# Ledger of designs, part 186: peptides against a protein of PDB entry 3T7K

Target 1, 248 residues: chain A of PDB entry 3T7K
Amino acid sequence: KAEKILARFNELPNYDLKAVCTGCFHDGFNEVDIEILNQLGIKIFDNIKETDKLNCIFAPKILRTEKFLKSLSFEPLKFALKPEFIIDLLKQIHSKKDKLSQININLFDYEINGINESIISKTKLPTKVFERANIRCINLVNDIPGGVDTIGSVLKAHGIEKINVLRSKKCTFEDIIPNDVSKQENGGIFKYVLIVTKASQVKKFTKLINDRDKNETILIVEWNWCVESIFHLNVDFTSKKNVLYQKK

## One batch from the design tools (peptide; made by RFdiffusion4, then SolubleMPNN)

Design b2_p26_2_s1 (from b2_p26_2, 15 letters changed)
Fold by OpenDDE base, seed 5:
Structure b2_p26_2_s1 (fold): chain B 248 residues (1-248), chain A 26 residues (1-26)
Amino acid sequence: as target 1 above (248 residues)
Amino acid sequence: DIEERFKKLEEKNKKDLEYALKYEEL
């Protein structure tokens, strides 16, 4: 069926998109439209897998969803597109009125607002954002909104190798893991990195660490610090935004 | 009708966005 629909076009573009969707197309596509998209080099996946070499995300805007945050870890993210790209494409293809010899849809007309070339260019870097920031091992409190598995999965996609989950009520100093990184020339190295949700946790962890491991470097941040770092694909250690405690 | 089909798809996408903002944002 798709072949018959596409036969009216002399040339078909190959968009070479391997994409996931977030905030759109939750019901997926029918078999004919999937086949059409496939013939145009557009493959849409339900879930993110590293093996699929995803290079695109469809979303109506910048979102703080797992899929959107992880899409910024694609190698590279080639395109972040609005769902209107697919809609307009399928509308043109299914339209019988216009004897269009060619599909005239430019991907650049459908870019998500706020995902600029600077962000896209950083996804071509050989390292991940937290890797560049010398953050390899973190401590994450167990009461984090969104859940430790989802949050942890996003952080791992962005170069954090080890996530230690802290039970905030019962944890001791021995439960806190150090950020084991070799001295790299670029960026601050913090021995202890923690993501927390409450001021009481800041007080607890700072006391535990300072009492047992005096004069060590500590970074305690909110989840929003991670989100901002992901959206910029850069960690700004000069910013105090979303930093709850810092000891250099 | 093709127009109606895509209008419904756009309306569904609006709902999907609302859902994502409410339930999927981290």
Scores: peptide ipSAE 0.730, ipTM 0.972, DockQ to the pose 0.946
Fold by OpenDDE base, seed 4:
Structure b2_p26_2_s1 (fold): chain B 248 residues (1-248), chain A 26 residues (1-26)
Amino acid sequence: as target 1 above (248 residues)
Amino acid sequence: DIEERFKKLEEKNKKDLEYALKYEEL
């Protein structure tokens, strides 16, 4: 069926998109539309797998969803596109009224607002955002909204190697893992990095660390600190935004 | 009708966004 529908076009573009969707197309596509999209070099996947070499995200805007946050870890993310790209494309293809010999849809017209070339360019870097920031091992409180598995999966996609889940009410100093990174010359490595949800946790962990491992560097942040770092593909250590405690 | 089909799809996408904002935002 798809071939018959596309036969009216002399040439078909190859968009070379391997995409996931978030905040759109939850019902997916019918078989014919999937076949059409495939013939145009557009493959849509239900889930993110590294083996699929995903290069695109469809979303109506910047979202804080797992898929969107992980899409910024694609190697590279080539395009962040509005769902209207697919809609307009399929409308044009299915339209019997249009005497169109060619598909006239430019994907650059459908960029998600706020995902600029500066962000896209950073996805071409050989390292992940937290890797560049010398954050490899973090401590995550078990009461984090969204759950430790989802949050942890996002953090891992962005270069966190080890996520230690802290049972905030029961944890001791021995449960806190250090951020084991080789001392790079240009400073700013925190020995202890923690993501917390409450001021009481800040007080607890700062006390535990300072009592047992004096004079060590500590960074305690909110999840929003990670989100902002992901959205910018850069960690700004000069910003106090979403930083709950810092000891240099 | 193709126009109706895609209008429905756009309406669904609006709902999908609302769902994402309510239940999927981290």
Scores: peptide ipSAE 0.730, ipTM 0.972, DockQ to the pose 0.944
Fold by OpenDDE base, seed 2:
Structure b2_p26_2_s1 (fold): chain B 248 residues (1-248), chain A 26 residues (1-26)
Amino acid sequence: as target 1 above (248 residues)
Amino acid sequence: DIEERFKKLEEKNKKDLEYALKYEEL
């Protein structure tokens, strides 16, 4: 069926997209449309797997979803496109009124606002955003909205190797792991990095660390600090935004 | 009708966005 529909075109583009969707196409596509998209070099996946070598995301705008945040870790992210790309493409292909010999849809007309070449270029870097920031091991409180598994998965996609989950009410100093980075690379090295949700946790962890490991460097941030770092693909250690405690 | 089909798809995508903003954002 797809072949018969596409037979009216003398030449087919190859878009070379391996994509996931977020905030659109929750019902997926019918078999004919999937086959049409496949013939155009557009493969849509339900879930993110590293082995699939994903290079594209479809979303109506910048979103804070797991899929969107992880898409910024693709190697590289080639395109971040609005769902209208797929809609207009399929409209043109299915249209009997359009006596078009060629598909006339340009990917660049459908870029998501705010995902520019500066962001795309950073996804071509050999390192991940938190790796470049010398953040390899973090402490994450267990009451984080979205859950430790989802948040942890996003953080790992962006170069955090080890996530230690802290039971905020019961944890002791011995439960806190150091950010074991042997070399000063680009940026400040913090011995202890923590993501917390409450001011009471800041007070608790600051006290535990300062009482047992005096004069060590500490970074305590909100989840929004991580989100902003991901959206910029850069950690700004000069910013106080979403930083709850910092000791250099 | 192709136009109707894609109008329905656009309406679904609007709902998908609303759902994502409400339930999927971290």
Scores: peptide ipSAE 0.730, ipTM 0.972, DockQ to the pose 0.942
Fold by OpenDDE base, seed 3:
Structure b2_p26_2_s1 (fold): chain B 248 residues (1-248), chain A 26 residues (1-26)
Amino acid sequence: as target 1 above (248 residues)
Amino acid sequence: DIEERFKKLEEKNKKDLEYALKYEEL
């Protein structure tokens, strides 16, 4: 059926998209439209797997969903597109009125606002954002909204190797792991990195660390610090935004 | 009607966005 629909076009574009969707197309597509998209080099996946070599995301805008945050870890992310790309494409293909010999839809007209070339270019770097920031091991409180598994999965996609989950009310100093990174000459390395949700946790962890490991470097941040770092694909250690405690 | 079909799809996408903002944002 798809072949018969596409036969009216003399040439078909190959968009070479391997994509996931977030905030759109939750019901998916019918079999005919999936086949049409496939013939145009557009493959849509339900979930993110490294083996699929995903290079695209469809979303109406920048979102803080797991899929969107992880899409910024693609190697590279080639396109971040609005769902209107697919809609306009399928409208043109299904239209009987348009005696169009060619599909005339430009990907660049459908870019998500706020995902610019500067962000896209950083996805071509050989390292992940937290890897570049010398953050390898972090401590994460167990009461984080979204859950430790989902948050942890996003952080791992962006170069954090080890996530230690802290039981905030019951944890001791011995439960806190150091950020074990080899001293690179020019990068501020924090020995202890923690993601927390409450001011009471800041007081607890700062006391535990300072009482047992005096004079060590500590970074305590909110989840929003991680989100901002992901959206910029850069960690700004000069910013105090979403930093709850810092000891250099 | 193709126009009606895609209008319904756009309306669904609006609901999908509302759902994502309410339940899927981290």
Scores: peptide ipSAE 0.730, ipTM 0.972, DockQ to the pose 0.943

Design b2_p26_2_s2 (from b2_p26_2, 9 letters changed)
Fold by OpenDDE base, seed 1:
Structure b2_p26_2_s2 (fold): chain B 248 residues (1-248), chain A 26 residues (1-26)
Amino acid sequence: as target 1 above (248 residues)
Amino acid sequence: SIEERFKKLKEKNEEDLKYALENEEL
């Protein structure tokens, strides 16, 4: 029983972690280790649900997985930790040789490289990254790698309210939705925002929009533009990286 | 042993990372 294993410690830390894992622990944990982790205030979930109020991710490094990208939308993300935290913690607890009266594992020693306090601090903001960028409604091509459901789910976690899926070969101008946002004085609001996979799609959508709604603002980007925006928790409209077409 | 158990866990995590990079990256 976990209680018998933990009884040798006079005081137990409470880490207060509600976590998911990505790129590690695919087999999960045994019942004893789950119970140990729970007594230390560490709860690991299989899937992301908003109701669980997740605040932590375990990953060996920054990954472009659905779980990792969504973890940056946690409110807040308190910790992004390497799996070695759990390994070293459980090793110390199961070790009978250590005359340790206390668990000496510090969370801050296991931070994922590249997830710094600047990133963590942005997860405490009352808005999501795309919401701050005045992007609420987007058009997504149906041939996006990873699939429209997964990509759409990540985008929604980061403040996209409406995702319109475009059938690239058959779509008309009437199939393209506007980004309906109230004009704020200082923000470059794009009327049409599109995520595309090919240069041919840029030509098609640019023509459709310009022929029917001339002089409107257009932003056409690659998926990598969204990923970079998520990893920085900021949209940089000055960068041309992963921007395929922009009309202000 | 405890050391062997956690060595195997590290090895599995290396495999999990490889799998994620090959199959789960968006």
Scores: peptide ipSAE 0.736, ipTM 0.973, DockQ to the pose 0.940
Fold by OpenDDE base, seed 3:
Structure b2_p26_2_s2 (fold): chain B 248 residues (1-248), chain A 26 residues (1-26)
Amino acid sequence: as target 1 above (248 residues)
Amino acid sequence: SIEERFKKLKEKNEEDLKYALENEEL
């Protein structure tokens, strides 16, 4: 029983972690270790649900997985930790050699490289990254790697309200939805925002839009534009990186 | 042993990372 294992410690830390794992612990934990972690205030979830108020991710490094990308939408993300935190913690707890009166594991020693306080601080903002960028409705091509459902789920976690899936070969202008955002004064609102995979799609969609609506603003980006925006928790409209077409 | 258990866990995590990079990256 976990209680018997933990009884040797005079004081137990409460880490207050509600976490998901990515790129580690695919086989999960045994019942005893789950109970130990729970008693230390560490709860690991299999999937991301908004109701769980997740605040932590375990990953060996920055990854482009669904879980990792969505973890940057946590409110707030408190910690991004290497799996070695759990390993060292459980190893210390199960160790028979050390008459340790206290668990001495510092969370800060296990931070994922590249997730800095600047990123963590932005997760405390009242808005999501694409919401702040005035991007609420997007068009997504159906041939996106990773699939429209997964990509769409990540985008929604970061403030996209509506995702319109475009069948790139058969779509017409009427299939393209506008980015319907209220006139907020600060920053170029693009009427049409599209995520595409190919240069041929850029040519097609720019033609369709410009033939029907010559004066409208258009932003066509690669998926990597979204990823970079998520990793920075900021949309940089001055950058041309991963922007395929822009009309202001 | 405890040491062997956690060694195996680390090895499995290395496999999990490889799997994620090959199959789960968006």
Scores: peptide ipSAE 0.736, ipTM 0.973, DockQ to the pose 0.942
Fold by OpenDDE base, seed 5:
Structure b2_p26_2_s2 (fold): chain B 248 residues (1-248), chain A 26 residues (1-26)
Amino acid sequence: as target 1 above (248 residues)
Amino acid sequence: SIEERFKKLKEKNEEDLKYALENEEL
């Protein structure tokens, strides 16, 4: 059926998109539309897997969803597109009124607002954002909204290798892991990096670390610090925004 | 009609966005 629909076009574009969707197309597509999209070089996946070599995200705007945050870790992210790209494309293809010999849809007209070339260019870097920031091992409190698995998966996609989950009420100093990194020329190196949710956790962890490992460097942040770092694909150690405690 | 089909798809995407903002935001 898709072949018959596409036969009216003299030439078909190859968009070369391997995409996920977030905040749109929850019900997916019908079989005919999937086949049409596939013939145009557009493959949509339900979930993010590294083996699929994803290069695109469809979303109506910048979102703080797992899929959107992880899309900024694609190697590279080629396109961040509004769902209207697919809608307009399929609408044009299914339209019998348009005596179109060619599909006339430009990807660049559908870019998500706020995802600019500066962001896209950073996805071509050989390193991930937290790798560049010398953050390899972190401590994450177990009561984080969104859950430790989801948050941890996003952080790992962006170059954090080890996530230690802290039971906030029961943890001791021995439960806190150091961030084992070699000195690199660019960025701060913190021996202890923690993501927390409450002021009481800041007080607890600062005391535990300072009492047992005096004079070591500590970074305690909110989840929003990670989100802002991901959205900019850069860690700004000069900013105090979303930093709860810092000892250099 | 084709127009109606794609209108409904846009409306569904608005619902999907609302759902994501309420349930999927980290």
Scores: peptide ipSAE 0.735, ipTM 0.973, DockQ to the pose 0.922
Fold by OpenDDE base, seed 2:
Structure b2_p26_2_s2 (fold): chain B 248 residues (1-248), chain A 26 residues (1-26)
Amino acid sequence: as target 1 above (248 residues)
Amino acid sequence: SIEERFKKLKEKNEEDLKYALENEEL
């Protein structure tokens, strides 16, 4: 059926998209539309797997979903597109009125607002955002909204190697892991990095660390600090936004 | 009709966005 529908076009574009969707197309596509998209070089996956070499995200806008946040870790992210791209494409293909010899849909007309070339260019870097920031081992409180598995998976996609989950009520100093990064001369390495949800946790962890390791560097942040870092594909250590405690 | 089909798809996507904002945002 897809072949018969596409036969009216003299030439078919190859968009070369390997995509996931978020905030759109929850019901997926019918078999005919999937086949049409496949013939146009558009493959849509249900889940993110590194082996699929994903290069595209479909979303109506910038979202804080797991899929959207992880899409910024693609190597590279080539396109972040609005779902209207698929809608207009399929509409044109299924339209009997359009005496079009070719599909006339430009990907660049469907870019998600706020995902600019500066962001796309950073996804071509050989390192991940937290790797560039010398953050490899972090401590994460167990009461984080979204859950430690989901949050941890996003952080790992962005270069965190080790996530230590802290049971906030029961943890001791011995439960806190150091960020094991070689001291580079260029400032900004923190021995202890923690993501917390409450001011009481800041007080607790600051006390535990300072009582046992008085001269060490500490960074305690909210999850929003990580989100902002991901959305910019850059860690701004000059910003105090979402930083709860910092000791240099 | 084709127009009706894609109108319904847009309406569903609006619902999907609402769902994501309410249930999937980290």
Scores: peptide ipSAE 0.736, ipTM 0.973, DockQ to the pose 0.921

Design b2_p26_2_s3 (from b2_p26_2, 14 letters changed)
Fold by OpenDDE base, seed 3:
Structure b2_p26_2_s3 (fold): chain B 248 residues (1-248), chain A 26 residues (1-26)
Amino acid sequence: as target 1 above (248 residues)
Amino acid sequence: EIEKRFEELRKKNEEDLEYALKYEEL
């Protein structure tokens, strides 16, 4: 059926998209439309797998979903597109009124607002954002919204190797792991990095660390610090935004 | 018929966005 529909076009584009969707197309596509998209070099996946070499995200806008945040870790992310691209494309293909011999949909007309070339270019870097920031091991409180598994998965996609989950009410100093990184000359390396949700946790962890390891560097942030770092594909250590405690 | 189908799809995408904002955002 897809071949018959596409036969009216003398030439078909190859968009070369391997994509996931977020905030759109939750019901997926019918078999005919999937086949049409496949013939145009558009493959949509249900989940993110590294082996699929995904290069595209469909979303109506910048979202804080797992899929969107992880899409910024693609190697590279080539396109971040509005779902209207697919809608307009399929509409043109199914339209019997259009005397068009060619598909005239341009990917660049459907870019998500706020995902610019500066962001796209950073996805071509050989390192991940937290790797560049010398953050390899973090402590994460167990009461984080979204859950430690999902949050941890996003952080790992962006170069954090080890997520230590802290039971905030019961944890001791011995439960806190150091950020084990080799000393780089130009980078502020924090020995202890923690993501917390409450001011009481800041007080607790700062006390535990300072009582046992008084001279060490500490960074305590909220989840929004991570999100902002991901959206910019850069950690700005000069910003105090979303930083709850910092000791250099 | 085609216009109706894609209008329904746009409407569904609006619902999907609302769902994502409410339940999927981290």
Scores: peptide ipSAE 0.739, ipTM 0.972, DockQ to the pose 0.940
Fold by OpenDDE base, seed 2:
Structure b2_p26_2_s3 (fold): chain B 248 residues (1-248), chain A 26 residues (1-26)
Amino acid sequence: as target 1 above (248 residues)
Amino acid sequence: EIEKRFEELRKKNEEDLEYALKYEEL
């Protein structure tokens, strides 16, 4: 069926997209449309797997979904496109009225607002955003909205190697892991990095650390600090936004 | 008929966005 539909075109583009969708196409596509997209070099996956070498995301705008946040860790993210790309493409292909010899849809016309070349260029870097920031081991409170598994998965996609989950009400100093980064000469390595949800946790963890390991560097942030870092693919240590406690 | 199909798809995508904003945002 797809071949018969596409036979009217003399040349078919190869878009070379391996994509996931978020905030769109929850019902997926019918078999014919999947095959059409496949013949155009567009493969849509249900879930993110590293083995699939994903390079694209479809979303109506920048979203804070797991898929969107993880898409910024693709190696590289080639395109972040609005779902209208697929709609217009399929509409043109299925249209009997258009005596079109060629598919005339440009990917660049469908870029998601706010995902610019600067962001795309950073996805070509050999390192992940938190790796570049010398954050390898973090402490995450167990009451984080979205759950520790989802949040942890996003953080790992962006270069966090080890996530220690803290039971905030029961944890002691011994439960807190250091950010085991070899002392690189470049300043700004925090020995303890924590993501927390409440001011009471800030007070607790700062006390525990300062009482047992005096003069060590501490960074305590909100989840929004991580989100902003991901969206910019850069950690700004000069900003106090979403930083709850910092000891240099 | 084709226009109707894709208009329905656009409408579904609007619903999907609303769902994502409400239930999927971290």
Scores: peptide ipSAE 0.737, ipTM 0.972, DockQ to the pose 0.917
Fold by OpenDDE base, seed 1:
Structure b2_p26_2_s3 (fold): chain B 248 residues (1-248), chain A 26 residues (1-26)
Amino acid sequence: as target 1 above (248 residues)
Amino acid sequence: EIEKRFEELRKKNEEDLEYALKYEEL
């Protein structure tokens, strides 16, 4: 069926997209449309797997979903596109009225607002955003909204190797892991990095660390600090936004 | 009708966005 539909075109573009969707196409596509998209070099996956070499995301706008946040870790993210790209493409292909010999849909007309070339260029870097920031091991409170598994998975996609989950009510100093990073010349290394949800946790962890390790560097942030860092693919240590405690 | 099919798909995507904003945002 797809071949018969596409036979009216003299030349087919190859878009070379391996994509996931978020905030759109929850019901997926029918078999014919999937085959049409496949013949145009567009493959849509249900889940993110590193083996699939994903390079594209479809979303109506910038979202704080797991899929969107992880898409910024693709190697590289080539395109972030609005779902209208697929809609207009399929509409043109299924249209019997247009004697179009060629598909005339340009990917660049469907870019998600706010995902610019500066962001795309950073996804081509050999390192991840938190790796560049010398954040390798973090402490995460167990009561974080979204759950430690989902949040942890996003953080790992962006270069955090080890996530230590802290039981905020019962944890001791011995439960807090250090951020074990080799001293590089140009970046302040924080020995303890923590993501917390409440001011009471800041007071608790600051006290535990300062009572046992008086002269160590500490960074305590909200989840929003991580999100902003991901969206910019850069950690700004000069910003106080979403930083709850910092000791250099 | 092709136009009706794709209008329904657009409407469904609006619902998907609303769902994502309400239940999937971290």
Scores: peptide ipSAE 0.740, ipTM 0.972, DockQ to the pose 0.940; fails the geometry check
Fold by OpenDDE base, seed 5:
Structure b2_p26_2_s3 (fold): chain B 248 residues (1-248), chain A 26 residues (1-26)
Amino acid sequence: as target 1 above (248 residues)
Amino acid sequence: EIEKRFEELRKKNEEDLEYALKYEEL
């Protein structure tokens, strides 16, 4: 059926998109539309897998969803597109009224606002954002909104290798893991990196660390610090935004 | 018929966005 629909076009574009969707197309697509999209080089996946070499995200705007945050870890993210791209494309293809010999949909017209070339270019870097920041091992409190699995999965996608989950009420100093990184020339190295949700945790962890491992470097941040770092694909250690405690 | 289908799809995407903002944002 898709072949018959596409037969009216002399040439078909190849968009070369391997995409996931967030905040749109939750119900997916019918078989005919999937086949049409496939013929145009557009493959939509339900889940993010590294093996699929995803290069595109469909979303109506910048979102703080797992899929959107992880899409910024694609190697590279080539396109961040509004769902209207798919809608307009399929509408044009299904339209019998248009005597169009060619599909006239330019994907560049559908870029998500705020995902600029600077962000896209950083996804071509050989390293991940937290890797570049010398953050390899982090401590994450177990009461984080969104859950430790989802948050942890996003952080891992962005170069954090080890996530230690802290039971904030019961944890001791021995439960806190150091950030074991080799001295790299660029970026501050913090021996202890923690993501926390409340001020009482800051007070607890700073005391535990300072009492047992004096004079060590500590970074305690909110989840929003990670989100901002992901959205910029850069860690700004000069910013105090979303930093709850820092000891250099 | 085609226009109606894609209007419905746009409407559904609006609902999907609202859902994402409410339940999926980290």
Scores: peptide ipSAE 0.739, ipTM 0.972, DockQ to the pose 0.945

